# Peptides against a protein of PDB entry 5ZKO, part 36

Target 1, 44 residues: chain A of PDB entry 5ZKO
Amino acid sequence: SASNPRKFSEKIALQKQRQAEETAAFEEVMMDIGSTRLQAQKLR

## One batch from the design tools (peptide; aimed at target 1 Q19 T23)

Design b2_p30_7_s1 (made by RFdiffusion4, then SolubleMPNN; from b2_p30_7, 17 letters changed)
Fold by OpenDDE base, seed 5:
Structure b2_p30_7_s1 (fold): chain B 44 residues (1-44), chain C 44 residues (1-44), chain A 30 residues (1-30)
Amino acid sequence: as target 1 above (44 residues)
Amino acid sequence: as target 1 above (44 residues)
Amino acid sequence: EEQQERQREQRRQLLELLRELQEELREVAR
């Protein structure tokens, strides 16, 4: 369950952490796409 | 601590910029995957 | 929060298309 941070500052800190995690996850997907594109190129 | 509205507005502007960059990257990748998929389908 | 939700949805869509592409490439490689 989502921690219910009591303080506004804690909510903002949690939001920033989640945004960083989302950015990292997006970068991981982009790397996987790059690898898949390379595989597709090898099939030509 | 003193709310720094100027710093807050700068952070919001940076967040909006990042979102625009991620959206542009998303659209580009979606197009490229679609093109690559079409090419793969032609090879079948 | 709405912005972050949109980002999560975009990532989900990319993963879905990536999976489909990977499947098609496996079929071509057979």
Scores: peptide ipSAE 0.376, ipTM 0.744, DockQ to the pose 0.509
OpenDDE base, seeds 1, 2, 3, 4: peptide ipSAE 0.372, 0.370, 0.368, 0.370; ipTM 0.737, 0.737, 0.733, 0.735; seed 3 fails the geometry check

Design b2_p30_7_s2 (made by RFdiffusion4, then SolubleMPNN; from b2_p30_7, 19 letters changed)
Fold by OpenDDE base, seed 3:
Structure b2_p30_7_s2 (fold): chain B 44 residues (1-44), chain C 44 residues (1-44), chain A 30 residues (1-30)
Amino acid sequence: as target 1 above (44 residues)
Amino acid sequence: as target 1 above (44 residues)
Amino acid sequence: EEQQKRQQQQRRELLEMLRELQRELQEVAR
């Protein structure tokens, strides 16, 4: 079956959306870790 | 300009690379939290 | 697809460890 550029563009768009969601989730976790690490440092 | 399937395939390859980098970043954060947790336990 | 499932699992495990660490820090702060 011939490669369809429209199908490829759709796959790229969906993949970009998923990556953006994972990045946002990662940033949230990193903020929480930063806060927890700061708290641990205050206890020393 | 006509959509080029080769350009789309390259974009998908780059997106897969970014996903691998995000996986590595999560693994690093897991190690950091493990270390911080161990430190907190030593303070108890 | 399998890689994305692994990432989601790792994220869940990280959040679980973070919550446990928060509890431990609260106990030390008492």
Scores: peptide ipSAE 0.187, ipTM 0.576, DockQ to the pose 0.378
OpenDDE base, seeds 1, 2, 4, 5: peptide ipSAE 0.155, 0.151, 0.160, 0.151; ipTM 0.515, 0.514, 0.539, 0.513

Design b2_p30_7_s3 (made by RFdiffusion4, then SolubleMPNN; from b2_p30_7, 20 letters changed)
Fold by OpenDDE base, seed 1:
Structure b2_p30_7_s3 (fold): chain B 44 residues (1-44), chain C 44 residues (1-44), chain A 30 residues (1-30)
Amino acid sequence: as target 1 above (44 residues)
Amino acid sequence: as target 1 above (44 residues)
Amino acid sequence: QEQQKRQQQQRRELRELLRELRELLQEVAR
Protein backbone atom coordinates (compact mmCIF):
# COMPACT_ATOMS: atom_id res chain seq x y z
CA SER B 1 0.00 0.00 0.00
CA ALA B 2 1.19 3.51 -0.81
CA SER B 3 3.20 4.90 2.07
CA ASN B 4 0.90 7.78 2.96
CA PRO B 5 3.13 10.45 4.55
CA ARG B 6 0.24 11.44 6.80
CA LYS B 7 -0.07 7.90 8.13
CA PHE B 8 3.67 7.77 8.64
CA SER B 9 3.62 11.09 10.46
CA GLU B 10 0.87 9.84 12.76
CA LYS B 11 2.75 6.61 13.47
CA ILE B 12 5.95 8.50 14.23
CA ALA B 13 4.10 10.89 16.52
CA LEU B 14 2.56 7.97 18.42
CA GLN B 15 5.94 6.25 18.69
CA LYS B 16 7.56 9.44 20.00
CA GLN B 17 4.84 9.79 22.60
CA ARG B 18 5.30 6.20 23.75
CA GLN B 19 9.05 6.66 23.97
CA ALA B 20 8.63 9.83 26.03
CA GLU B 21 6.33 7.97 28.42
CA GLU B 22 8.81 5.11 28.77
CA THR B 23 11.67 7.56 29.35
CA ALA B 24 9.70 9.35 32.05
CA ALA B 25 8.91 6.02 33.72
CA PHE B 26 12.60 5.08 33.59
CA GLU B 27 13.62 8.38 35.17
CA GLU B 28 11.07 7.85 37.94
CA VAL B 29 12.50 4.42 38.72
CA MET B 30 16.03 5.82 38.75
CA MET B 31 14.97 8.46 41.26
CA ASP B 32 13.45 5.73 43.43
CA ILE B 33 16.69 3.76 43.25
CA GLY B 34 18.63 6.85 44.31
CA SER B 35 16.36 7.32 47.30
CA THR B 36 16.62 3.65 48.24
CA ARG B 37 20.42 3.72 48.00
CA LEU B 38 20.49 6.74 50.27
CA GLN B 39 18.37 4.89 52.82
CA ALA B 40 20.63 1.85 52.63
CA GLN B 41 23.67 4.06 53.14
CA LYS B 42 22.15 5.50 56.32
CA LEU B 43 22.03 1.99 57.78
CA ARG B 44 25.81 1.75 57.63
CA SER C 1 9.51 19.98 5.81
CA ALA C 2 8.29 16.93 3.92
CA SER C 3 8.17 13.90 6.19
CA ASN C 4 10.97 11.99 4.50
CA PRO C 5 10.37 8.25 5.03
CA ARG C 6 14.14 7.81 5.26
CA LYS C 7 14.29 10.26 8.14
CA PHE C 8 11.40 8.44 9.78
CA SER C 9 13.19 5.12 9.41
CA GLU C 10 16.29 6.60 11.03
CA LYS C 11 14.23 8.01 13.89
CA ILE C 12 12.51 4.66 14.44
CA ALA C 13 15.85 2.87 14.46
CA LEU C 14 17.24 5.37 16.97
CA GLN C 15 14.17 4.96 19.16
CA LYS C 16 14.50 1.17 19.14
CA GLN C 17 18.15 1.47 20.10
CA ARG C 18 17.25 3.80 22.95
CA GLN C 19 14.63 1.36 24.21
CA ALA C 20 17.16 -1.46 24.13
CA GLU C 21 19.64 0.65 26.12
CA GLU C 22 17.00 1.49 28.72
CA THR C 23 16.10 -2.21 29.00
CA ALA C 24 19.75 -3.10 29.58
CA ALA C 25 20.04 -0.39 32.24
CA PHE C 26 16.93 -1.73 33.98
CA GLU C 27 18.32 -5.26 33.99
CA GLU C 28 21.60 -4.09 35.50
CA VAL C 29 19.84 -2.12 38.21
CA MET C 30 17.50 -5.02 38.95
CA MET C 31 20.49 -7.27 39.55
CA ASP C 32 22.11 -4.74 41.91
CA ILE C 33 18.92 -4.09 43.84
CA GLY C 34 18.17 -7.81 43.94
CA SER C 35 21.54 -8.42 45.55
CA THR C 36 20.95 -5.57 48.00
CA ARG C 37 17.55 -7.01 48.90
CA LEU C 38 19.10 -10.37 49.61
CA GLN C 39 21.69 -8.73 51.86
CA ALA C 40 19.01 -6.77 53.70
CA GLN C 41 16.98 -9.94 54.17
CA LYS C 42 19.97 -11.62 55.78
CA LEU C 43 20.04 -8.85 58.37
CA ARG C 44 16.65 -9.99 59.65
CA GLN A 1 5.57 -4.01 20.68
CA GLU A 2 6.82 -7.12 22.45
CA GLN A 3 10.01 -5.38 23.57
CA GLN A 4 8.01 -2.47 24.94
CA LYS A 5 5.74 -4.86 26.85
CA ARG A 6 8.77 -6.63 28.31
CA GLN A 7 10.24 -3.29 29.36
CA GLN A 8 7.01 -2.31 31.07
CA GLN A 9 6.91 -5.63 32.89
CA GLN A 10 10.53 -5.28 33.99
CA ARG A 11 9.81 -1.78 35.26
CA ARG A 12 6.89 -3.10 37.31
CA GLU A 13 9.05 -5.86 38.76
CA LEU A 14 11.76 -3.35 39.63
CA ARG A 15 9.29 -1.08 41.41
CA GLU A 16 8.02 -4.04 43.41
CA LEU A 17 11.56 -5.04 44.30
CA LEU A 18 12.37 -1.50 45.42
CA ARG A 19 9.26 -1.44 47.59
CA GLU A 20 10.27 -4.69 49.27
CA LEU A 21 13.80 -3.40 49.77
CA ARG A 22 12.53 -0.20 51.36
CA GLU A 23 10.35 -2.19 53.71
CA LEU A 24 13.30 -4.36 54.72
CA LEU A 25 15.49 -1.31 55.28
CA GLN A 26 12.82 0.28 57.44
CA GLU A 27 12.56 -2.88 59.54
CA VAL A 28 16.32 -3.06 60.01
CA ALA A 29 16.45 0.62 60.93
CA ARG A 30 14.04 0.05 63.84
Scores: peptide ipSAE 0.233, ipTM 0.632, DockQ to the pose 0.370
OpenDDE base, seeds 2, 3, 4, 5: peptide ipSAE 0.231, 0.228, 0.224, 0.231; ipTM 0.628, 0.623, 0.627, 0.634

Design b2_p30_7_s4 (made by RFdiffusion4, then SolubleMPNN; from b2_p30_7, 20 letters changed)
Fold by OpenDDE base, seed 2:
Structure b2_p30_7_s4 (fold): chain B 44 residues (1-44), chain C 44 residues (1-44), chain A 30 residues (1-30)
Amino acid sequence: as target 1 above (44 residues)
Amino acid sequence: as target 1 above (44 residues)
Amino acid sequence: EEQQKRQQQQRRELLELLRDLRKELQEVAR
């Protein structure tokens, strides 16, 4: 049964949302690493 | 309007590219963390 | 889907390493 076009579109939308959330979380982690690196540099 | 299959394939390609870039950035950061960690250990 | 799962795992590993590094830096700083 071809997934209802509505269900398909919703599934694609949810997938895109999840990917955007993962990207945002990764960017946040990268900022935290930047801060940690700066902290390490201050120990020199 | 069903997104042109070409546009869909392009979107998928861009998504894969972004994921590859994030993976590469992750690997770079892992190396940076390793180096920073080693440096911190030398300060002990 | 597998690629997304790998990305999520990588994020978790990165967070763990960051936490460990932060602890090590705190130990050196005191």
Scores: peptide ipSAE 0.197, ipTM 0.584, DockQ to the pose 0.476
OpenDDE base, seeds 1, 3, 4, 5: peptide ipSAE 0.199, 0.193, 0.192, 0.196; ipTM 0.586, 0.579, 0.581, 0.586; seeds 1, 4 fail the geometry check

Design b2_p30_8_s1 (made by RFdiffusion4, then SolubleMPNN; failed a check: too like the target's own chain; its pose is not in this set)
Amino acid sequence: DAVERALERLMRALELRRAIAEQTAALEEL

Design b2_p30_8_s2 (made by RFdiffusion4, then SolubleMPNN; its pose is not in this set)
Fold by OpenDDE base, seed 3:
Structure b2_p30_8_s2 (fold): chain B 44 residues (1-44), chain C 44 residues (1-44), chain A 30 residues (1-30)
Amino acid sequence: as target 1 above (44 residues)
Amino acid sequence: as target 1 above (44 residues)
Amino acid sequence: DAVEAALERTVRALELKRAIEQQTQELEEL
């Protein structure tokens, strides 16, 4: 069946949105870990 | 139903406005981080 | 304290980045 180009483009856009969300969430978690490490260093 | 082109254009305009507002807020936060780094360098 | 405050600001900046990226993708879907 001809992949409806519109359905394909919508699927790609949703995939890109999810990837952007996952990347930003990963970066946020990495910063939280950095903050936790800094707090742990201040308590030593 | 034919998406009213006017309603579509209004939706795009509102979305672009929101994106511009969030971009400005992001830039402000990034400038604040930059200022903090500059202050920390002056104290060294 | 200055480093901690900078990290907190960076987290907030990443949250805003996420929102901008989501909105950009929503615009690409239209």
Scores: peptide ipSAE 0.202, ipTM 0.595, DockQ to the pose 0.534
OpenDDE base, seeds 1, 2, 4, 5: peptide ipSAE 0.179, 0.185, 0.176, 0.175; ipTM 0.588, 0.588, 0.580, 0.585

Design b2_p30_8_s3 (made by RFdiffusion4, then SolubleMPNN; its pose is not in this set)
Fold by OpenDDE base, seed 5:
Structure b2_p30_8_s3 (fold): chain B 44 residues (1-44), chain C 44 residues (1-44), chain A 30 residues (1-30)
Amino acid sequence: as target 1 above (44 residues)
Amino acid sequence: as target 1 above (44 residues)
Amino acid sequence: DAVEEALERLKRALELKRAIAKSTEELEEL
């Protein structure tokens, strides 16, 4: 069946949303690591 | 303007690039967690 | 502890990464 452009656009939109959620999750993890490192340095 | 298949292919290519970047970031985060965990354990 | 919490968040990020990979593969097959 012919490529449905609507299906492509919907899948791309969903993928963009997931990418944004993943990026936010990674940023949160990196922030937590940074905070933990700073705390560990203060305890030394 | 009509869905340009070329635009969709370019969007997929961009998404693959982002996925590769997130994979690299993941590896870095894993190293950082390993280091941070070791530091936290030494402080206990 | 903050490390354990970061690990749980990382698990979520990995799940999202896998979901993105799957969605990308599905787009390539179209």
Scores: peptide ipSAE 0.179, ipTM 0.581, DockQ to the pose 0.279
OpenDDE base, seeds 1, 2, 3, 4: peptide ipSAE 0.175, 0.161, 0.178, 0.165; ipTM 0.578, 0.565, 0.570, 0.567; seed 1 fails the geometry check

